# Peptides against a protein of PDB entry 3T7K: the designs that were tried, part 108

Target 1, 248 residues: chain A of PDB entry 3T7K
Amino acid sequence: KAEKILARFNELPNYDLKAVCTGCFHDGFNEVDIEILNQLGIKIFDNIKETDKLNCIFAPKILRTEKFLKSLSFEPLKFALKPEFIIDLLKQIHSKKDKLSQININLFDYEINGINESIISKTKLPTKVFERANIRCINLVNDIPGGVDTIGSVLKAHGIEKINVLRSKKCTFEDIIPNDVSKQENGGIFKYVLIVTKASQVKKFTKLINDRDKNETILIVEWNWCVESIFHLNVDFTSKKNVLYQKK

## One batch from the design tools (peptide; made by RFdiffusion4, then SolubleMPNN)

Design b2_p18_6_s4 (from b2_p18_6, 9 letters changed)
Fold by OpenDDE base, seed 5:
Structure b2_p18_6_s4 (fold): chain B 248 residues (1-248), chain A 18 residues (1-18)
Amino acid sequence: as target 1 above (248 residues)
Amino acid sequence: DEYREKVEEDLKKAKELP
């Protein structure tokens, strides 16, 4: 069926998209439309897997979803597109107007507002955002909203290698892992990095660390610190936004 | 347009992280 529909076009574009969707196409696509999209070089995946070499996200706007946050870790993210790209494309293809020799849909007309070339360019870097920031091992409190698995998965996509989950009420100093990174010249390295949800946790962890490992560097942040770092694909250590405690 | 009509509904179904 798709071949017959596409046969009316003299030339077909190859968009070369390997995409996931978030905040759009919840019910998926019918079999004919999936085949049409495949013939145009548009492959849509249900889930993010590194092996799929995903390069595109479809979303109506910037969203704080797991898929959207992870899409900023694609290598590279080539396009962040509005769902209207697919909608208009399929509409043009299904149009019974006999005289359409070509598909006239430009990807650049459907860019998600706020995902600019500066963001796209950073996805071409050989390192992930937290890797560039010398954050490889973090401590995460077990009561984090969204759950440790989802939050941890996003953080890992962005270059955090090890996530230690802390039982906030029961943890001791021995449960806190150091951020073991090689000393790089001119990079701020924090020995202890923690993501917490409450001021009481800040007080607890700062006391535990300072009592047992004096004079070490500590960074305690909110989840929003990570989100902002992901959306900018840059860690700004000069910003105090979402930083709960910092010891240099 | 089958997909266009669902755009607003699909956005509401997005599971944004806290």
Scores: peptide ipSAE 0.616, ipTM 0.961, DockQ to the pose 0.814
Fold by OpenDDE base, seed 4:
Structure b2_p18_6_s4 (fold): chain B 248 residues (1-248), chain A 18 residues (1-18)
Amino acid sequence: as target 1 above (248 residues)
Amino acid sequence: DEYREKVEEDLKKAKELP
């Protein structure tokens, strides 16, 4: 059925998209449309797997979803597109109007607002955002909204190698892991990096660390600090936004 | 357009992280 529909075109584009969707196409596509998209080099996956070499995200706007946040870790993210790309494409294909010699849909016309070439270009870097920031090992409180698994998965996608989950009520200094990074000459390296949810946790962890490991560098941030860093694909250590405690 | 009509609904269903 899809072949018969596409046979009306003399030439078919190959968009070479391996995509996930977020905030759109929750019900998926019908079988014919899936096949049409596949013939156009558009493969849509339900879940993110590294093996699929995903290069595209479909979303109506920038979203704070697991999929969207992880899409910024694609190597590279080639396109961040509005769902209207697919909608308009399928509409054109299903249109019974005269022999369209070509499908005239340009990917660049459907870019998600706020995902610019500067963001896309950073996904071509050989390193992940937190890797570039010398953040490899973090401490994450167990009571983080969204859950440690989801949050941890996003953080790992962005170059955090080790996530230590802290039991906020019972943790001791010995439970806190250092950010084991080689001293690089250029850039702030924090020995202890923690993601927390409450001011009481800041007080607790700062006390534990300062009492046992005096004069060490500490960075305590909110989850929003990570999110902002991901959305910009850059860690700004000059910003105090979402930083709860910093000791250089 | 079946897909277009659902765009707003699908956006509302997005599971944004806290």
Scores: peptide ipSAE 0.619, ipTM 0.961, DockQ to the pose 0.831
Fold by OpenDDE base, seed 1:
Structure b2_p18_6_s4 (fold): chain B 248 residues (1-248), chain A 18 residues (1-18)
Amino acid sequence: as target 1 above (248 residues)
Amino acid sequence: DEYREKVEEDLKKAKELP
């Protein structure tokens, strides 16, 4: 059926999109439309897998979804597009206008607001955002909203190698792992990096660390610090936003 | 336009992380 629909076009574009959707197309596509999209080089996946070499995200806007946050880790993210791209494309294709019309839909007209070329360009870097920031091993409190698995998965997608989950009420100093990165000459390495949810945890962990490992560097942040870093594909260590404790 | 009509609904269904 898709072939018959597409046969009216002299030339078909190949968009070369391997995409996931978030905040759009919740019910998916009908079989004909999936086939049409596939013929146009648009492959939609339900889940993010590294093996699929995903390069596109469909979303109506910037969202704090797992998929959206992870899409910024694609290598590269080529396009972040509004769902209207697909909607307008399918509408044009299903239009019964007899004229052998070329599909005249430009991907660039459907860019998600706030995902600019600066963001896209950073996805071409050989390193992930937290890797560039020399954050490889973190401590994550077990009571984090969204759950340690989801949060951990996002963080790993962005270059965190090891996530140590802390039982906030029961943990001791020995449960806290160091951020084991080679000393780079440019002094921005924190020995202890922690993501926490509340001020009582800051007090607890700062005390535990300072009592047992004096004079070490500590970074304690909220999850929002990570989110902002992901959305910018840059860690700003000069910002105090979402930083709960910092010892240099 | 079955997809266009659901755009707002689909956005509301997005599971944003806290």
Scores: peptide ipSAE 0.618, ipTM 0.961, DockQ to the pose 0.823
Fold by OpenDDE base, seed 2:
Structure b2_p18_6_s4 (fold): chain B 248 residues (1-248), chain A 18 residues (1-18)
Amino acid sequence: as target 1 above (248 residues)
Amino acid sequence: DEYREKVEEDLKKAKELP
């Protein structure tokens, strides 16, 4: 069926998109449209897997979804597109009126607002955002909204290798893991990095660390610190936004 | 347009992280 529909075009583009969707196309596509998209080099996946070499996200805008946050870790993210790209594409393809010799849809006309070339260019870097920030091992409180698995999965996608889950009420100093990174001469390296939800946790962990490992560097942040770092694909250590405690 | 009509609904269904 798709072949017959596409046969009216003299030339078909190959968009070479391996994409996931977030905030759009929840019901998926019909069988004919899936076949059409596949013939145009557009493959839609339900879930993010590293093996699929995903390079595109469809979303109506920047969203704080797991898929959107993880899409910024694609290597590279080639395109972040509005769903209207697919909608307009399919509309043109199904249109009977115009003997369109060619599909004339420019991907750049459908870019998600706020995902600019600066963001796209950073996804081509050989390192992940937290890797570049010398954050390899973090401590995460078990009461984090969204759950440790989801939050942890996003963090891992962005270069955090080890996530230690802290039982906030019962944890001791021995339960806190150091951020095991080689000392770079000029890099802000924090020995202890913690993501917490409450001021009481800040007080607890700062006391535990300072009592047992005096004079060490500590970074305690909110989840929003991580999110902002992901959306910018850069860690700004000069900003105090979403930083609850910092000791250099 | 089957997909266009659902765009607003689909956005509302987005599960944003806290």
Scores: peptide ipSAE 0.617, ipTM 0.961, DockQ to the pose 0.814

Design b2_p18_7_s1 (from b2_p18_7, 7 letters changed)
Fold by OpenDDE base, seed 3:
Structure b2_p18_7_s1 (fold): chain B 248 residues (1-248), chain A 18 residues (1-18)
Amino acid sequence: as target 1 above (248 residues)
Amino acid sequence: SLEDRYLEKIKNDKEPEL
């Protein structure tokens, strides 16, 4: 069926997209539309797998979904596109009125607002954002909204190797893991990195660490600190935004 | 319309934001 629909075009573009969708197309596409998209070099996946070599995200805007946050870890993310790209493309293809010999849809007209070339260029770097920031091992409180598995999966996609889950009420100093990073000459390494949800946790963990390891560096942040770092593909250690406690 | 069917698919934001 798709071949018959596409036969009216003299030349078909190859968009070379391996994409996931977030905040759009939850019910997927029909078989004919999937076949059409496939013939145009557009393959849509339900879930993110590293083996699929995904290079594109479809979303109406910047979202804080697992898929969107993970898409910024693609190697590289080539395109972040609005779903209107697919809609306009399929609309043009299914149109009987247009004596179009060619498909005239440009990917660059459908860029997600706020995902610029500066962000896209950083996805071409050989390192992940938290790797560049010398954050390898973090402590995550068990009451984090979204759940430790989902949050942990996003953090791992961005270069955190080890996530230690802290039971906030029962946690002792011995439960807190250090950030074991080899001393790199360029940049402050925090021995203890923690993501917390409440001011009471800041007080607790700060006390536990300072009472047992008084001279060590500590970074305690909100989840929003991680999100902002991901959206910028850069950790700004000069910013106090979403930092709850810092000891250099 | 084809457009209406796709627009309905865009509006159903079922994914949680973190």
Scores: peptide ipSAE 0.431, ipTM 0.840, DockQ to the pose 0.926
Fold by OpenDDE base, seed 5:
Structure b2_p18_7_s1 (fold): chain B 248 residues (1-248), chain A 18 residues (1-18)
Amino acid sequence: as target 1 above (248 residues)
Amino acid sequence: SLEDRYLEKIKNDKEPEL
């Protein structure tokens, strides 16, 4: 069926997209439309897997969804596109009125507002954002909104190797893991990195660490610190935004 | 229309934001 629909075009573009969708196309596509998209070099996946070598995200705007946050870890993210790209493409293909010899849809006309070339270029770096920041092992409180599995999965996609989940009410100093990174020259390394939800947790963890491991470096942040770092693909250690406690 | 069907799908998709 797709071949018959596409036979009217003398030339077909190859968009070379391996994509996921977020905030759009929840019900997916019918079999004919999927085959049409496949013939145009557009493959849409239901979930993010590293083996699929995803290079594209479809979303109506910048979102804080798991898929959107993880898309910024693609190697590289080539395109962040509005769903209107697919709609206009399929509309043009299914149109019976126009004796179109060619498909005239340009990817660059459908870029998501706020995802610029500066962001795209950083996805070509050989390292992940938290890897570049020397953050490999973190402590995450168990009462984090969104759940430790989802939040942890996003953090791992961005280069955090180990996520230690802290039971905030019951944890002791021995439950807190160090951020074990090799000393790099000129890089700020925090021995303890924690993501917390409440001021009471800041007080608890700062006391536990300072009482048992004096003079060590501590970074305690909100989840929003991680989100901002992901959206910029850069950790700004000079910013106090979403930093709850810092000891250098 | 084809457009209306896809536009409706976009509006109804609510993934949780973190």
Scores: peptide ipSAE 0.433, ipTM 0.841, DockQ to the pose 0.923
Fold by OpenDDE base, seed 2:
Structure b2_p18_7_s1 (fold): chain B 248 residues (1-248), chain A 18 residues (1-18)
Amino acid sequence: as target 1 above (248 residues)
Amino acid sequence: SLEDRYLEKIKNDKEPEL
């Protein structure tokens, strides 16, 4: 059925998109439209899997969804597009009035506001954002909004290898893991990195660490510190925003 | 309209923000 619809065009673009959607198209597409999109080199996936080599996200704007945050870890993220791209494309294809010999839709006209070439270019780097920041092992409190599994999955997509979940009420110093990274000559390496939700946790963990492992480097942040780092694809250690405690 | 059907698909996505 899709072939008959597309037969009126002399040339079909190949967009080479492997995409997920977030904040749009939750009900998916009909079978004909899926087939049309496939013929145009547009494949939409329900979930993010590394094996699918995803290169695109559809979203109405920048969102703090799991899919959007993970899309910034794609290798590379080629396009971050508004859903209107798909809508306009399907409208042109289904139009009976226009004797259009060609589909004339430019991907660049549908870029998500705030996802610029600088962000896209950073997704081509061989390293992940937290890897570049020398953050490999983190401690995460168990009361984190969104849950440790979802938050942990996002962090892992961005280069954190080990996530230690802390039971904030019962944890001891021995439950806190060090950030096991080789000392680079000029890089700020924090021995202990923690993501916490409240000031009482800061007081507890700082005391536990300082009492048992004196003079070590400590970074305690909010989840928003991670989100900002992901959206910029860079960790800014000069910013105190969302940093609850820092000892160099 | 075809347009209305696609617009409805955009408005109702309730993925949680982290």
Scores: peptide ipSAE 0.430, ipTM 0.835, DockQ to the pose 0.922
Fold by OpenDDE base, seed 4:
Structure b2_p18_7_s1 (fold): chain B 248 residues (1-248), chain A 18 residues (1-18)
Amino acid sequence: as target 1 above (248 residues)
Amino acid sequence: SLEDRYLEKIKNDKEPEL
């Protein structure tokens, strides 16, 4: 059926998209439309798997969804596109107007607002955002909204190797893991990095660390610090935004 | 329309924001 629909075009573009969708197309596509998209080099996946070598995200705007946040870790993210790309493409293909010998849809016209070439270029870097920031091992409180598995999965996608989940009510100093990074000469390395949800946790963890390891560097941040770092694909250690405690 | 069907699918954000 898709072949018959596409047979009216003399040449088909190959968009070479391996994509996930977020905030759009929740019910997926019908079989014919999936096949049409496949013939155009557009493969849409339900979930993110590293093996699929995803290079595209479809979303109406910048979203704080798991998929969107993880898409910024693609190697590279080639395109962040509005769902209107797919809609306009399918409309053109299903149009019975005999005069269309070619599909004239340019994917560059459908870029998500706020995802610019500066962001896209950073996804071509050989390192992940937190890796570049010398953050490899973090402590994550167990009461984080979204859950430790989802949040942890996003953080891992962005170069955090080890996530230690802290039971906020019962944790001791011995439960807190150090950020095991080799001392680099040219960067603020924090021995202890923690993502917390409450001011009471800041007080608790700062006390635990300072009582047992008084001279060590500490970074305690909110989840929003991670989100901002992901959206910029850069950690700004000069910013105090979403930083709850810092000891250099 | 095909358009309406796909546009409706865009409006319903079912995925949680983190």
Scores: peptide ipSAE 0.431, ipTM 0.840, DockQ to the pose 0.923

Design b2_p18_7_s2 (from b2_p18_7, 8 letters changed)
Fold by OpenDDE base, seed 4:
Structure b2_p18_7_s2 (fold): chain B 248 residues (1-248), chain A 18 residues (1-18)
Amino acid sequence: as target 1 above (248 residues)
Amino acid sequence: SLEEEYLKKIEEDKEPEL
C-alpha cells in the first residue's frame, strides 16, 4: 500500500532519521504511514536504545521528559524537530494533487525552538556533559521526583558512571560515595556530589561530610541543576542557580 | 482531517516531565 502511494513520486528523499517522539504521537502511526516514513529513511522507535544509534527527537517544544533529556546525549543528535515535519510530510504524500513529482519538505524548517546549532554541535563532542564537568560518581536521594531509576538513567546517558542512592532518613557518612575522578589541573573537582530534594537533606549531608571529612570539596544541587546542565550541554560552575551548597 | 488527528494527538500526548 505504501509503495503504491509513493510510486507517484519520481524521487524520494532519504532523511536518514532514527528518531523517538516525546510529547507527541503517543498512539504512534498506522502501518501505512510507518511504512511510508521508513521508505523516506525515517525510523521511529518507541524507546531509546543505544544500539539503535538514534539521531533525532520529535517534540513540539523543549520538554523535560526522559526521552527529550536523553536525546541530548545522542551521538550526535543531528536533528530536534517539531512533529509538524511528519504531519506536513504525510499530508503531502497523501495529497491527490497529481502535480507533485517531488516531496518538498525541508527538515531544517521544523527545528524545535531553542535547540540551536550550538547545542547540536556539543552532541558531536566525544565526551558527555557530566564527564566534561568531572562528575563521575554522584549521590542521589531516594525520594527524588520521577524516581531514582528514571533520573539515574538520564544522568548515566549524560556521562555519570555511578549513581549511589542515598536513603535520606537512614544514611550515614559511610553511605556517601566520593566522586572518584583524577585530579585535573584545570577545573573544580568536587569530592562529594549530591542531588537532593530538600533543605533538610542539605543540612544532614553537609554535617555528615564535614564532621568526618572536614576539608573536602562538596557540591549539593537540585535536580534542576542537572536539567539546566543537560539543556545547555555544559556545566556552569560559576552559576549558583539550583546549587544548594558548595564548598571549594 | 489527517492534520487535525495528528494535532489532537500532540495536544493530548503528555509524558511525565522530570
Scores: peptide ipSAE 0.403, ipTM 0.830, DockQ to the pose 0.921
Fold by OpenDDE base, seed 3:
Structure b2_p18_7_s2 (fold): chain B 248 residues (1-248), chain A 18 residues (1-18)
Amino acid sequence: as target 1 above (248 residues)
Amino acid sequence: SLEEEYLKKIEEDKEPEL
């Protein structure tokens, strides 16, 4: 069926997109539209797998979904596009207007607002954002909204190797893991990095660490600190935004 | 319309924001 629909075009573009969708197309596409998209070099996946070499995200805007946050870890993210790209493309293809010899849809007209070339260019870097920030091992409180598995999966996609889940009420100093990073000459390494949800956790963990390891560097942040770092593909250690406690 | 069918597919995401 798709071949018959596409036969009216003299030339078909190859968009070379391997994409996931977030905030759009929840019910997916019919078989004919999937076949059409495939013939145009557009492959849509339900879930993110590293083996699929995803290079595109479809979303109406910047979202804080797992898929969107992970898309910024693609190697590279080539395109972040509005769903209107697919809609306009399929509308043009299904159009009965006899005079269309070519598909006239430009990917660059459908960029997600706020995902600029500066962000896209950073996805071409050989390192992940937290890797560049010398954050390898973090402590995550077990009461984090979204759940430790989902949050942990996003953090791992962005270069955190080890996530230690802290049971906030029962946690002792021995439960807190250090951030084991080899001393790089350029940039402050925090020995203890923690993501917390409450001011009471800041007080608790700060006390536990300072009582047992008084001279060590500590970074305690909100989840929003991680989100902002991901959206910028850069950790700004000069910003106090979403930092709850810092000891250099 | 084909447009309404595609617009319905853009309906609000059930995916949780983190």
Scores: peptide ipSAE 0.401, ipTM 0.827, DockQ to the pose 0.847
Fold by OpenDDE base, seed 5:
Structure b2_p18_7_s2 (fold): chain B 248 residues (1-248), chain A 18 residues (1-18)
Amino acid sequence: as target 1 above (248 residues)
Amino acid sequence: SLEEEYLKKIEEDKEPEL
């Protein structure tokens, strides 16, 4: 069926997209439309897998979904596109009225607002955002909204290797893991990095660490600190935004 | 319309925001 529909075009574009969708197309596509998209070099996946070499995200806007946050870890993210790209493309292809010899849809007309070339360019870097920030091992409280598995999966996509889950009410100093990174010249390295949800956790963890491991460097942040770092593909250690405690 | 069908699919099933 798709071949017959596409036979009216003298030339077909190859968009070279390996994409996931977030905040759109929840019911997926019918078999004919999937085949049409495949013939145009557009492959849509249900889930993010590293082996699929994904390079595109479809979303109506910037979202804080797992898929959107992980898309900023693609190597590279080539395009962040509005779902209207697919809609307009399929609409043009299914149109019986126009003897269109060519498909006239430009990817650049469908960019997600706020995902600019500066963000796209950072996805071409050989390192992940938290890797560049010397954050390898973190402590995550077990009462984090969204759940430790989802939050942990996003953090791992962005270069955090080890996530230690802290049972906030029961944890001791021995349960807190250090951020074991090699000393780089001129890089701020925090020995303890923690993501917390409450001021009571800040008081608890600062006391536990300072009582047992005096004079060590500590960074305690909210989840929003991680989100802002992901959206900028940069960690700004000069910003106090979403930082709950810092000891250098 | 094909457009209405796809637009309806954009509104309903919001993935959780983190």
Scores: peptide ipSAE 0.403, ipTM 0.830, DockQ to the pose 0.910
Fold by OpenDDE base, seed 2:
Structure b2_p18_7_s2 (fold): chain B 248 residues (1-248), chain A 18 residues (1-18)
Amino acid sequence: as target 1 above (248 residues)
Amino acid sequence: SLEEEYLKKIEEDKEPEL
């Protein structure tokens, strides 16, 4: 059926998109439209898997969804597009009135506002954002909104290798893991990195660490610190925004 | 319309924000 619909075009584009959707197309597409999109080199996946080599996200805007945050870890993210790209494409294809010999839709006309070439270019880097920041092992409190599994999955997509979950009420110093990274000559390395939700946790963890491992470097942040770092694909250690405690 | 069907799908889509 899709072939018959597409036969009216002399030339078909190959968009080479392997995409996920977030904040759009929850109910997916009908079988004919899926086949049309496939013939145009557009494949939409329900979930993010590394093996699928995803290169695109569809979203109406920048979102803080798991899919959107993880899309910034794609290697590379080639396109971040508004859902209107698919809508306009399917409208042109299903149009009976226009003797269009060609599909004339430019991907660049559908870019998500705020995802610029600077962000896209950083997804081509051989390293992940937290890897570049010398953050390999983190401590995460168990009461984090969104849950430790989801938050942990996003952090891992962005280069954090080890996530230690802290039970804030019962944890001791021995439960806190160091950020095991080799000292680089000119890089600020924090021995202890923690993501927390409240001021009482800051007081507890700073005391535990300072009492047992004096003079060590500590970074305690909110989840929003991680989100901002992901959206910029850069960790800004000069910013105090979302930093609850820092000892250099 | 085909457009209204696609727009309705977009408006109904709410994923949790982290």
Scores: peptide ipSAE 0.402, ipTM 0.826, DockQ to the pose 0.934

